# Peptides against a protein of PDB entry 5FRP: the designs that were tried, part 7

Target 1, 225 residues: chain A of PDB entry 5FRP
Amino acid sequence: VEWTESIPQIIATREDISKELNQALAKTFIDSDPRVRRTSVMIFNKVPVTEIWKNITNKAIYTSLLHLAREKHKEVRELCINTMAKFYSNSLNEIERTYQNKEIWEIIDTIPSTLYNLYYINDLNINEQVDSVIFEYLLPFEPDNDKRVHRLLTVLSHFDKKAFTSFFAFNARQIKISFAISKYIDFSKFLNNQESMSSSQGPIVMNKYNQTLQWLASGLSDSTK

## One batch from the design tools (peptide; aimed at target 1 K162)

Design b1_p10_2_s4 (made by RFdiffusion4, then SolubleMPNN; from b1_p10_2, 6 letters changed)
Fold by OpenDDE base, seed 2:
Structure b1_p10_2_s4 (fold): chain B 225 residues (1-225), chain A 10 residues (1-10)
Amino acid sequence: as target 1 above (225 residues)
Amino acid sequence: DLKEEFNKLS
């Protein structure tokens, strides 16, 4: 743990990280102690993306990072999912594609597929986190149409078949959620009107309101778990 | 099954 905690400072201060250090760092991602694995992932959060690309040249580190998205230890997994999504976005924004970094980009370009494939685990907590990182890092709000389309095409260009399926399902779900929220608002307005509540439609709308709430709630993870 | 794979890796 202590050794791994020192790595961010070493990366920040040294221009040439030895092959041996990269190999040692690669081992920390597969360490039996979840604290070591956690600390290893944190390197990607503490060090600027440009310095990571410059100094971490062992492809095994990047592949191991991606594998931790399926980690049993909840804290490590959650940290990894956020970290890899953010790292992907930062890399797209700040790192040029060169011949020298091609092999690393081949791994990084699989991050979107890796994340979308997590939906097949069918865990509500994981789903919620993946939803969050998609909106925050993979497909963030972008008012410029050309930039937005370019980002979308970049993300999709390396999708596997399963990721595409998840992508379409995700989008369909978002539309449904939006529609349900709109209905919830309409029903709430109706029910807040005394004349409307006293009408023959009152009980019908109340039932629809309750159904809408139940549907919306069923898609949410338990924050206590 | 990806869920099973996840559980094995977990």
Scores: peptide ipSAE 0.012, ipTM 0.480, DockQ to the pose 0.075
OpenDDE base, seeds 1, 3, 4, 5: peptide ipSAE 0.008, 0.008, 0.011, 0.010; ipTM 0.610, 0.596, 0.482, 0.468; seeds 3, 5 fail the geometry check

Design b1_p10_3 (made by RFdiffusion4)
Pose (drawn by RFdiffusion4):
Structure b1_p10_3 (pose): chain A 225 residues (1-225), chain P 10 residues (1-10)
Amino acid sequence: as target 1 above (225 residues)
Amino acid sequence: SLNEVFTELE
């Protein structure tokens, strides 16, 4: 851990080495101890994306980084998901493509598909995290009308069939969710004024709204929240 | 139940 903690500054201060470091981090990314794996993925977080793209070039680093996204260990998996997504966003907003660096890009480009494939594991927390991460770094809410799409295509550019089916299923759910929140408000407004304390639908509508709110809360990690 | 869709798709 002590050794792994020092790399970001070294990489940030010297290009003298990209050989031994690439040789070492590869082992450091698959070590038995999760602390070192965490401290390894923290590199992609602490040191700027450009210096990563310049200094570390070994194929195994990126594959291990993405590989850990499916890991049992939680603290490593979450930081991994967040990191490789923020990295994917920054790895397009700063670094162009040439004849030589494309060789590794086929990994950076399969990041969204890999991210979308996590939904298939069917974990509330992970689904929540991927949800949160995608709209934070991948498909941002800014800044304009045209580029969102221009990049949306580049995100969709490298998908497997699963990524598409899940990409669309996430969208098919959106309408059904909208049809829910809209009725949720249409039912929640029932307390604006006295419509039926026990009249028209008092004994029935309360237990439609009260039971309907559970449907939206069934997908969240903490439904009791 | 909302997340069973992904299991069915798999």

Design b1_p10_3_s1 (made by RFdiffusion4, then SolubleMPNN; from b1_p10_3, 7 letters changed)
Fold by OpenDDE base, seed 5:
Parts: C-alpha cells; structure tokens; sequence
Structure b1_p10_3_s1 (fold): chain B 225 residues (1-225), chain A 10 residues (1-10)
C-alpha cells in the first residue's frame, strides 16, 4: 500500500517511468488486498491525465482498471467507475490521438462500453452510479451542437452489442422518467390550486400524484438524475 | 403500468 501511494509523486516528478515500475504497478491492480487495488485506482485521480498517458505505458494497467468496475469489493468498484469515467472524459479533452498512443486509446475508447455493460448486473446502486457518470463525464452538457454530436459519436463508435442494448434501454428509461417528472409537475400544480383540488378531479389527481411519486422513487432511488 | 398512471384526465 505504501509503495503504491508513492507512485503519484513519482509520476509527477519523472519524465519517464521504467518498464519495471510499470510492471510492478500493473500487479497492484490485481492485488488480493482491496486497499492496494483502491490505492492503485487513486493514482488516476491524483495524477494529471497528461502525465498518466506519458508515464504509464503498460496497457495491462489500463485494462486492469477497466476490469475493476466489476470487482466484488463495493468501495473499490465505485471508485473505479467514477475514476475511469473521469479519466475517459479528461483524455478526450486533453490527449491527442497519435501513432504512439494508439494502443492505449484502443483500451480507453472501450470505457463507455465497459460502463454501459454494468447495467446487466441489475444492481440499483450500480445503475445509479452509471447514470451519474454518464451525465457527468461521458455525455456531459454541451451547448455546442457539433461538439455534443461529436462526443456522442465518439462514445458510441466503440460500443459492443451489449453496450448498445444498454444504451437504448437507458435512453428509453430516461424518456419515461422525463415524462413522469413532467406529470409530477403538472399534478403538483393542480394540487396546489385550491379550486382544482376541491373539484371532482381532486381525488383522482391526488392518486395519480402519489403513484407518480412511487414510480419515481422506485426508479430513481432518491438520486438526482 | 406507468402509462395508466400518466393518462390524461377527462
């Protein structure tokens, strides 16, 4: 653990990292101790993306990072999911695609697919986290239409079949949620009007309001999405 | 069924 914790400083100060160090670091990502794996993931959070790309040249490290998204240890998994999503976004924004880094990009470009595949685990907490990182890192708000479309196409261009299926399911769910929220707003406005509430439709709208809340609560699990 | 919940009022 202590050794792994020293890696961020080493990467920040050195122009190049030896092959041996890369090999040693690669092993930490598959260490039996969750604390070691967690510390390894944290390297990607503590070191600037440009320095990561420059100094971490062992592709096994990147592959192992992606695999941790499905590991059994909850804390490590959650950290990994956030880390890889952020790393993907930062890479797209700051790292140029060159001949030299092509092999690493081939791995990094699969991060969106890796994340969308997590929906097949059918875990509510994982789903919420994936939803969050999609909106925060993979497909963030972008007012420029060309940039937004380009990012979307970049994300989708490396999807596997399962990821595409999850993508469509996700979008369908988002549409339903959006519709439910709009109805919630409408019902809320209706119920806040005394004249409307006292009408014959009052009890009916109240029932629909409660059902809408129940549906939203079950689907969103009290998270902001 | 969500569709029934979100049906328009008559």
Amino acid sequence: as target 1 above (225 residues)
Amino acid sequence: EPLSIFSELS
Scores: peptide ipSAE 0.013, ipTM 0.620, DockQ to the pose 0.043
OpenDDE base, seeds 1, 2, 3, 4: peptide ipSAE 0.007, 0.007, 0.009, 0.009; ipTM 0.499, 0.496, 0.509, 0.485

Design b1_p10_3_s2 (made by RFdiffusion4, then SolubleMPNN; from b1_p10_3, 7 letters changed)
Fold by OpenDDE base, seed 3:
Structure b1_p10_3_s2 (fold): chain B 225 residues (1-225), chain A 10 residues (1-10)
Amino acid sequence: as target 1 above (225 residues)
Amino acid sequence: KPLEEFKKLA
């Protein structure tokens, strides 16, 4: 009997501890030290998604995470972009939508728009990273057609106007890249044939090959910068 | 630090 009466107090104490921890964690996301901000983002990578949703109930933490996608500190920004994309995907796969978590889902559902809006910064490094997380986490390869369509509709259903514009531009760019790669392969095969290289078309194809390579390379960030 | 304490609870 006495043990059962202590359980509500223990639960209440745990809720209070959880609230204090959430308040403390919220402050770390806006800390002036980028190392503190980085460590805060890493929580979302180290802790299972189910435990994050259970223990992090302060919506300000999630909002602050999303804001770090535009962080000036490169390492923190890059970590944040990967983290939020992965967290979004894991949440869609593992977290049910309930009345209690509705307010958090309203924030998490904006992650796709947040990511697609990063294309407007016109930074090649950011663009490459966003491209990568789209294929890895937002719109991953899914052999099941119904699941693939459902994921696509889920991602698009919370887009703002700018995100839609970026989405269409991204897809158009991917088609162009695919076509350029196909041409690169065809030109490479042609140039690998000695008879073809010695033909009147040899110099023409070599020029087209070089142009294709230059175009493909221009879309890649310099890993040294 | 609050963050270290949070890591211990996870």
Scores: peptide ipSAE 0.050, ipTM 0.791, DockQ to the pose 0.016
OpenDDE base, seeds 1, 2, 4, 5: peptide ipSAE 0.022, 0.032, 0.033, 0.008; ipTM 0.646, 0.736, 0.741, 0.559; seeds 1, 5 fail the geometry check

Design b1_p10_3_s3 (made by RFdiffusion4, then SolubleMPNN; from b1_p10_3, 8 letters changed)
Fold by OpenDDE base, seed 2:
Structure b1_p10_3_s3 (fold): chain B 225 residues (1-225), chain A 10 residues (1-10)
Amino acid sequence: as target 1 above (225 residues)
Amino acid sequence: DPLDIFKKLS
């Protein structure tokens, strides 16, 4: 009986403690020391997604995490981009949408837009990283058609106009890359044939081969702007 | 260490 009577007080105390700790944790994400910010981001990598959702209830933490994707410190930014993408994917897979966590989901659902908007920074390294996390976490390979479509719709459902523009540009670029790779293969086969190489088309194909290589080596050839 | 803070939450 006495134990039961103490439960409400314990729960209340725990909520207070948890709130204070969440507030303290929130401050670490905006700390002036990049090492502190880095360590804060690493929490999302080291702790299971279910535990994060359970214990990190201060929405400011999630907002700050997303903000770090645009910070000046390169290492922290890169870590953040990977972390938030992975966290998004894990959340979709493991966390149910409830009334209690709706406010957090409202933030998490903006991760795809946040990532696609990074293309407008016009940094080659950032662009490549965003490309990578899209394939790894946002729109991973999924053989099940229904699941693939559902994931795609989920990702797109919270896009702003800029994110949509980037999305279409990304897809267009992927098609071009695929085409270029196919041509690279064709040209390589042609050039490896002695008769073909010695033909009147030899120099022409060699030129196209070189152009294709240059294009592929340039990284991102199409602007998302 | 932010991780330490989180460990106190769990």
Scores: peptide ipSAE 0.065, ipTM 0.809, DockQ to the pose 0.016
OpenDDE base, seeds 1, 3, 4, 5: peptide ipSAE 0.018, 0.038, 0.049, 0.026; ipTM 0.577, 0.763, 0.802, 0.751

Design b1_p10_3_s4 (made by RFdiffusion4, then SolubleMPNN; from b1_p10_3, 6 letters changed)
Fold by OpenDDE base, seed 4:
Structure b1_p10_3_s4 (fold): chain B 225 residues (1-225), chain A 10 residues (1-10)
Amino acid sequence: as target 1 above (225 residues)
Amino acid sequence: PPLEEFKKLE
């Protein structure tokens, strides 16, 4: 753990990290101690993306990072999911595709698929996190239409079949959520009107309001967990 | 170890 914690400083100060150091770092991502794995993931958060690409040249490190998205240790998994999504976004923004870094990009380009495939775990907490990182890092708000489209195409261009299926399901769900929220607002307005509530529609709308709330709530994870 | 995969929730 302590060794791994020193890596960010080394990367920040060194222009060339030895092959041996890269190999040693690669082992930390598969260490049996979740603390070691966590610390390893944190390297990608503490070191600028440009420095990561420059100094971490062992592709096994990147592959191992992606694998941690499915590990059972909740804290490490959650950290990994956020980290890889952010790293993906930063890489797209800051790292040029060259012949020299092609092999690393081949791995990094699979991050979107890796994330979208997490929906098949059927865990509400994971789903919420994936939703979050999609909006924050994979497909962020971008006022420039060309950039937004280019980003979307980039994300989709490396999807596997399962990721595409998840993508479409995600979008369909978002539409449904949006509609439900809209109805929630409408029902709330209706219920806030005394005349409306006293009408024959009052009980009907109240029922629909409750159903809408329950539906919306069912898609949320337990905040106490 | 990896998490198990299930059917996609829609």
Scores: peptide ipSAE 0.026, ipTM 0.687, DockQ to the pose 0.144
OpenDDE base, seeds 1, 2, 3, 5: peptide ipSAE 0.024, 0.026, 0.025, 0.024; ipTM 0.682, 0.686, 0.683, 0.685

Design b1_p10_4 (made by RFdiffusion4)
Pose (drawn by RFdiffusion4):
Structure b1_p10_4 (pose): chain A 225 residues (1-225), chain P 10 residues (1-10)
Amino acid sequence: as target 1 above (225 residues)
Amino acid sequence: DEEIEELLDI
């Protein structure tokens, strides 16, 4: 861990080495101890994306980084998901493509598909995290009308069938969810004024809203929240 | 290629 903690500054201060470092971090990324794996993925977080793209070039680093996204260990997996997504975003906003660096890009480009494939594991926390991460770094809410789409296509550019089916299923749920929140408000407004304390639908509508709110809460990790 | 396939395979 002590050794792994020093790399970001070294990479940030010297290009003298890209050989031994690439040789070592590959082992550091698959070490048995999760602390070192975490300290390893923290490199992609602490040192700027450009210096990463310049200094570390070994294939195995990126594959291991993305590989850990499916790991059992939670603290490593979450930081991994967040890191490779913020990295994917920054790895397009700053670094162009040439004849030689494309060789590794097929990994950076399969990040969104890999991210969308995590939904298939069916974990509430992970689904929530991927949800939060995608709209933070991948498909941002800014800044304009045209580029969102221009990049949306580049995000969709490298998908497997699963990524598409899940991309679309996420979207097919959106309408059903909208049809729910809208009725949720239409039912929640019932308390704006006395419509039925026990009249028209008092004994029935309360138990439609109260039971309907559970449907939306069934997908969240903490439904009691 | 095999590693990428492993990443895509569930």

Design b1_p10_4_s1 (made by RFdiffusion4, then SolubleMPNN; from b1_p10_4, 5 letters changed)
Fold by OpenDDE base, seed 3:
Structure b1_p10_4_s1 (fold): chain B 225 residues (1-225), chain A 10 residues (1-10)
Amino acid sequence: as target 1 above (225 residues)
Amino acid sequence: SEEIKKLLSL
């Protein structure tokens, strides 16, 4: 009987500790020191997704994580973009939608829109990173057609108008890149043949090769910046 | 960082 009476007090104490922890964590995401913000983002990378959903119940933490995608500090921003994309994918795979977690899911479901909206910043480094996380986490390769379609519909179902526009622009760009790579290969094969290089078409193909290479390179960020 | 991990593992 005495043991049973102690259980409610222990539960109440744990709830209080959990609340205090969540309040403390919420403050670290908005700390003026970028090292503190970085450490806060790393929690989402180091802790299993199931434990995050169980222990982090303060909505402000998730909202703050999404806000860091537009962080001025480059390292924190880059870490945040990778972290939120991975967290989104893991959540879709491992977390069931319930009445209790509905409010957190409403925030998490905006991650794809948040990421696609980063294209409007018009920064090559950000664009490259967003491209990468789309292929790795948001819309990964899936050989099962039903699973692939379901994932696509899930991602698109919470897009704002701007995210849809970015989505179509992204896809159009990928088609162009694919075409350019195909042409690059064809031109390279032609130019590797000595007889072809000495032909009347040699200079024309060389020019097209250089233009294709320049176009492909212009879409890549400078790793030295 | 480690303290936060410990707190989340509790």
Scores: peptide ipSAE 0.042, ipTM 0.786, DockQ to the pose 0.027
OpenDDE base, seeds 1, 2, 4, 5: peptide ipSAE 0.022, 0.041, 0.052, 0.041; ipTM 0.628, 0.780, 0.805, 0.783; seeds 1, 4 fail the geometry check

Design b1_p10_4_s3 (made by RFdiffusion4, then SolubleMPNN; from b1_p10_4, 6 letters changed)
Fold by OpenDDE base, seed 5:
Structure b1_p10_4_s3 (fold): chain B 225 residues (1-225), chain A 10 residues (1-10)
Amino acid sequence: as target 1 above (225 residues)
Amino acid sequence: SEDIQKLLSL
């Protein structure tokens, strides 16, 4: 009987401790020292996604994490971009959508939009990082067609207008790059054949090969705006 | 911070 009577008090105490911890953690994400902000982001990398969802209940922490994607401090920003993308992917794979976690999911579901909006900064390093995390975490290679389509629809369903614009620009660029790489391979094969190289088409293909290389080299630095 | 250390110990 005494044990049962103590349970509500223990639960209440734990909730209070959890609340205080969440409040303290929320402050670290907006600390003036970039080392403190970095350490705060690292929590999302070191703690399992399931434990984060259980223990971090203050929605302001998740919102602050997303805001750090535009951080002025390069190291913190780069860490944040990788962290939020990975966290999004892990959450989709491991966390069920419930009534209790709905408010947090509403924030997490905006991670793809937040990442695609980074293309508007027009920074080559940021663009390369966003490209990388899209292929690694947001839209990874998936051989199952149904799973691939479902993931794509999930990502797109929470896009804002700006994210859609960036998405289309990104895809258009990727298609062009893919086509150019395919042509580069074909031209390389042709030029590696001695008979083909000595033919009347040899100089023409060499010219196209060089143009393709120049385009690819310049395209790697192009904005995805 | 002490609070961060507590979270990392979970």
Scores: peptide ipSAE 0.064, ipTM 0.807, DockQ to the pose 0.029
OpenDDE base, seeds 1, 2, 3, 4: peptide ipSAE 0.019, 0.062, 0.057, 0.055; ipTM 0.651, 0.803, 0.798, 0.798

Design b1_p10_4_s4 (made by RFdiffusion4, then SolubleMPNN; from b1_p10_4, 7 letters changed)
Fold by OpenDDE base, seed 5:
Order: sequence, then structure tokens, then C-alpha cells
Structure b1_p10_4_s4 (fold): chain B 225 residues (1-225), chain A 10 residues (1-10)
Amino acid sequence: as target 1 above (225 residues)
Amino acid sequence: SEDLQKLLSL
């Protein structure tokens, strides 16, 4: 009987402790010291996704994490971009959507939009990082067609207008790059064949090869706005 | 902070 009577008090105490921890953590994400903000972001990298969802219940923490993607401090921003992309992917794979976690999911579902909106900053380093996390975490290679389509639809379903614009620009660029790389490979194979190189087409293919290389080199620095 | 250390120990 005494044990049963103590359970409500223990639960209440734990909830209070959890609330205090969440309040303290929320403050660290907006701390003036970049080192404190960095350490806060690292929690999402070091703690399993399931434990984060259980223990971090203050929605302001998740919102603050997303805001750090536009952080002025380069190291914190770069860490945040990788962290939120990975966290999004892990959450989709490991966390069920329930009534209790709905408010947090509403924030997490905006991570893809937040990342695609970074292209509007028009910074080459940011663009490269966003490109990388898209292929690694948001839209990874998936051989199962149904899973691939489902992931794509999930990512797109929460896009804002700006994210859609960036998405289309990104995809258009990737298709062009892919085509150019394919042609580069074909031209390289042709030019590596001595008989082909000595043919009347040799100089023509060499010219196309050089044009393709020049385009690829210039395209690597192009904005995806 | 002590609070961050507690969270990292989870």
C-alpha cells in the first residue's frame, strides 16, 4: 500500500525534473556563446533518437535547433545542418507518429523545407552541404520503389513555396549535371581509343569533351536559387 | 552545464 501511494509522487517528481531539464536546455540553444550552442546541438548527435523523443518534450528546443541552420557562426551552422538532416532521417525510420508526439512531428516535418530554404542564402559552402545532406539523409538511395516514393512524398508534403522553388531548381541542375557527366564518360572512352581518335570525328569529340569539362567546372559554383 | 551532462549520459 505504501509503495503504491509513493508512485504518483515519484512520477510527479520525475516530470518536474524533466521539465526543469527541458527549460535549461532550451536556454542553451539561444546562449550568446557559440560553444554552448554547439554543445547543445551535439546532444542530438550523441543521444539515440528514441531517447531524445522521450526526454526532450519542449517544442521550443526543436524550433531553436532548426533556427540554428541560419546561425552566423560557421561551425555551429554546419554542425546544425548535418545534425537536423540526420535527426529527421532517424526519426522517420524509428519514431512512430502518435497523438502524444504530434506537436513535435509538426516541427520535425519542416526540416526538409528548412534545409531547402538555405539555398536562398546564396553561399557556395552552404549549397554544397545542403546537396550532401539531401543525398545522405533526406532522399537517400532506396532500391524499393514504394519506399522511395513514400519518402519523397513525405519530404514534399510539408514544403513551403520557397522550398518547392529550390527543390525544382536543385533537381533541374542535378539532371543537367548527370547528363553532362554521362557525355563526359562517353567522350573520354572515345578519345582513349586510338582508332577513334585518329578518325574524322576525333577533333569534333575533343572539342565537345573540352566544352563539357568547362561547363562542369563552371556549374559546380552555380547557385540553386 | 550540469544539465547538458545529464542529457548526454542518457
Scores: peptide ipSAE 0.070, ipTM 0.806, DockQ to the pose 0.030
OpenDDE base, seeds 1, 2, 3, 4: peptide ipSAE 0.020, 0.066, 0.067, 0.040; ipTM 0.645, 0.798, 0.796, 0.751

Design b1_p10_5 (made by RFdiffusion4)
Pose (drawn by RFdiffusion4):
Structure b1_p10_5 (pose): chain A 225 residues (1-225), chain P 10 residues (1-10)
Amino acid sequence: as target 1 above (225 residues)
Amino acid sequence: SSIESLLSVP
């Protein structure tokens, strides 16, 4: 861990080495101890994306980084998901493509598909995290009308069938969810004024709204929240 | 093979 903690500054201060470092981090990314794996993925977080793209070039680093996204260990998996997504965003907003660096891009480009494939594991927390992460770094809410789409295509550019089916299923759910929140408000407004304390639908509508709110809460990690 | 491993769901 002590050794792994020093790399970001070294990479940030010297290009003298990209050989031994690439040789070592590869082993550091698959070490048995999760502390070192975390300290390894923290590199992509602490050192700027450009110096990463310049200094570390080994194929195995990025594959291991993305590989850990499916790991049992939680603290490593979450930081991994967040990191490789923020990295994917920054890895397009700063670094162009040439004849030689494309060789590793086929990994950076399969990041969104890999991210979308995590939904298939069916974990509430992970689904929540990927949800949060995608709209934070991948498909941002800014800044304009045209580029969102221009990049949206680039995100969709490298998908497997699963990524597409999930990408669309996430969208097919959106309408059903909208049809729910809208009725949720239409039912929640019932308390604006006295419509039925026990009249028209008092004994029935309360147990439609009260039971309907559970349907939206069934997908969240903490439904009791 | 590595990319296929990445895209596989456990």

Design b1_p10_5_s1 (made by RFdiffusion4, then SolubleMPNN; from b1_p10_5 with S2D S5E)
Fold by OpenDDE base, seed 3:
Structure b1_p10_5_s1 (fold): chain B 225 residues (1-225), chain A 10 residues (1-10)
Amino acid sequence: as target 1 above (225 residues)
Amino acid sequence: SDIEELLSVP
C-alpha cells in the first residue's frame, strides 16, 4: 500500500523533472549565445531518435529547432539543417505514428517544407547544403520502387505551395546540371582527340566547353565565403 | 553534456 502510494509521487516527480528539463532545454534553443544554441542542437545528434521522442515532449523545442534553419550564425544554421534532416529521416524509419505523438509529428512533418523553403534565401552555400541533405536524408536513393515512391509521397504530402515550387525548381536544376556534365564530358572527349581538335569544329567546341565549365562553376559556392 | 546524460537515462 505504501509502495503504491509512492508511485504517484515518483511519477509526479519524474513528470516534474521532465517538464523542468524540457523547459530548460527550450530556453537553450533561444539563448543569445550561439554556443548554447549549438550545444542544444547537438543533443538531437547525440541522443538516439527514440530517446528524443520519449523524453522531449515540449513541442516548442521542435519548433525552435526548425527555426534555427534560418539562424544568422552560419555554424549553428548549418548544424541545424543537417540535424533536422537527419532527425526527420530517422523519425520516419524508427518512430511509429501514434495518437500520443501526433502533435510532434505535425511539426516534424514540416521539416521537408522548411528545408525546401531555404532555397528562397538564394544563398549558394545554403543551396548546396539543402541539396546535400535532400539526397542524403529526405529523398535518399532507394532501390525498392515502392519504398522510394512511398517516401516521396510522404515528403510531398506536407509541402506548402512554396515548397512545391522549390521542389520543381530543384528537380529542373538537377536535370540541367546532369545535362551540362554530360556535355562537359562529351566536349572533353572531343578536345582530347587530336584529329577532332584540329578540325574546323575544334574552336567551336572549345568555346562551348569553356561556357559549360563556366556555367557549372557559377553554381558552386565560393569556398572562401 | 548534462542534458545528454539526462536524456540517456530512462
Scores: peptide ipSAE 0.060, ipTM 0.787, DockQ to the pose 0.027
OpenDDE base, seeds 1, 2, 4, 5: peptide ipSAE 0.006, 0.029, 0.056, 0.005; ipTM 0.397, 0.526, 0.786, 0.384; seed 4 fails the geometry check

Design b1_p10_5_s2 (made by RFdiffusion4, then SolubleMPNN; from b1_p10_5, 4 letters changed)
Fold by OpenDDE base, seed 5:
Structure b1_p10_5_s2 (fold): chain B 225 residues (1-225), chain A 10 residues (1-10)
Amino acid sequence: as target 1 above (225 residues)
Amino acid sequence: DDIDKLLSVP
C-alpha cells in the first residue's frame, strides 16, 4: 500500500519511469488486498492524464484498470468506474492520437463499451453509477452540436454488440424517466392547487402521482444497501 | 412495467 501511494509522486517527477516500475505497478492492480487495488486506481485520479500516458506504458495496467470495474469489492469497483470514465474523458480532451500511443488508445477506446456492459450485471447501484458517469464523462453536456456528435460517434465507434444493446436500452429508459418526471411535475402542480385537489379528478391524479413516484423509486438503488 | 400502462387512466 505504501509503495503504491508513492507512485503518483514518482510519475509526476520522473520523465522516464522504468520498465520495472511499470511491471511492479501492474501487479498492484491484481493484488489480493483491495486496499492495494484501490490505491492503484487512485493513481489515475492523482496524476495528470498527460503524465499517465507518458509514463505508464505497460498495457496490462490499463487492461487491469478496466477489469476492476467488475470486481467484487464494492468500494474498489465504484472508484474504478468513476476513474476510468474520467480518464477516458480526459484522454479524449488532452491526448492526441499518435502512432506511439496507438496500442494504449485501443484499450482506452473500449472504456465506454466496458461501462455499458456493466448494465448486464443487473445491479441498481452499478446502474446508477454508470448512468452518472455517462452524463458526467462519456457524453457530457456539449452545446456545440458538432462536438457533441463527434463525441457520440467516438464513444459508439468502439462498442461491442452488448454495449450497443445496453446503449439502446439505456436511452429508452431515460426517455421513460424523463416522461415520468414530467408527469410527476404536472401531478405535483395539480395537487398543490386546492381547487384542483377538491375536484373529481383529485383522487385520480393522486393515484397517478403515487404510481409515478413508485415507478421512479423502483429504479433507484437503496442507499442503505 | 411500461410507465404508460402505469399512468393510464382506466
Scores: peptide ipSAE 0.041, ipTM 0.736, DockQ to the pose 0.019
OpenDDE base, seeds 1, 2, 3, 4: peptide ipSAE 0.036, 0.039, 0.036, 0.038; ipTM 0.733, 0.733, 0.734, 0.730; seeds 2, 3, 4 fail the geometry check

Design b1_p10_5_s3 (made by RFdiffusion4, then SolubleMPNN; from b1_p10_5, 4 letters changed)
Fold by OpenDDE base, seed 2:
Structure b1_p10_5_s3 (fold): chain B 225 residues (1-225), chain A 10 residues (1-10)
Amino acid sequence: as target 1 above (225 residues)
Amino acid sequence: DDIKELLSVP
C-alpha cells in the first residue's frame, strides 16, 4: 500500500518511468488486498491525464483498470467506474491520437462498451452509477451541436453488440422517465384542486399518480445500502 | 433478459 501511494509523486516528477516500475504497478491492480487495488486506481485520479499517458506504457495496467469495474469489492468497483469514465473523457479532450499511443487508445476506446455492458449485471446501484457517469463524462451536455454529435459518434464507434443494445435501452428509459415525471407533475396539480378531486376523474387520477410514483421509485437505488 | 427490467413500465 505504501509503495503504491508513492507512485503518483513519482509519475508527476519523472518523465521516464522504467519498465520495471510499470511492471510493478501492473501487479498492484490485481493484488489480493482491496486497499492496494483502490490505491492503484487512485493514481488515475491524482495524476494529470497527460502524465498518465506519458509514463504508464504497460497495456496490462489499462486492461486491469477496466476489469476492476466488475470486481466484487464495492468501494473499489465504484471508484473504478468513476475513474475510467473520467479518464476516458479527459483522454478525448487532451490526448492526441498518434502512432505511438495507438495500442493504448485501442484499450481506452473500449471504456464506453465496458460501462454500458455493466447494465447486464442487473444491479440498481451499478445502474445508477453508470447513468451518472454517462451524463457526466461519456456524453456530457454540450451546447455545441457539432461537438455533441462528434462525441456521440466517437463513443459509439467502438461499441460491441451488447453495448449498442444497452445504449438503446438506456435512451428509451430516459424518454420514459421524462414522460413519467411530466405526468407526475400533471397528476399532482390535478390532485391539488378540490373541484377536480370531487369529480368522477378523482379516483382514476389518484391511481395513476400512485402507479407513476411507484415506477419512478423502483428505478432508484436504496441510498441506505 | 437483464435489460428488460430497465425498460419495464407499469
Scores: peptide ipSAE 0.026, ipTM 0.697, DockQ to the pose 0.045
OpenDDE base, seeds 1, 3, 4, 5: peptide ipSAE 0.027, 0.025, 0.026, 0.026; ipTM 0.702, 0.703, 0.707, 0.704; seeds 1, 3, 4 fail the geometry check

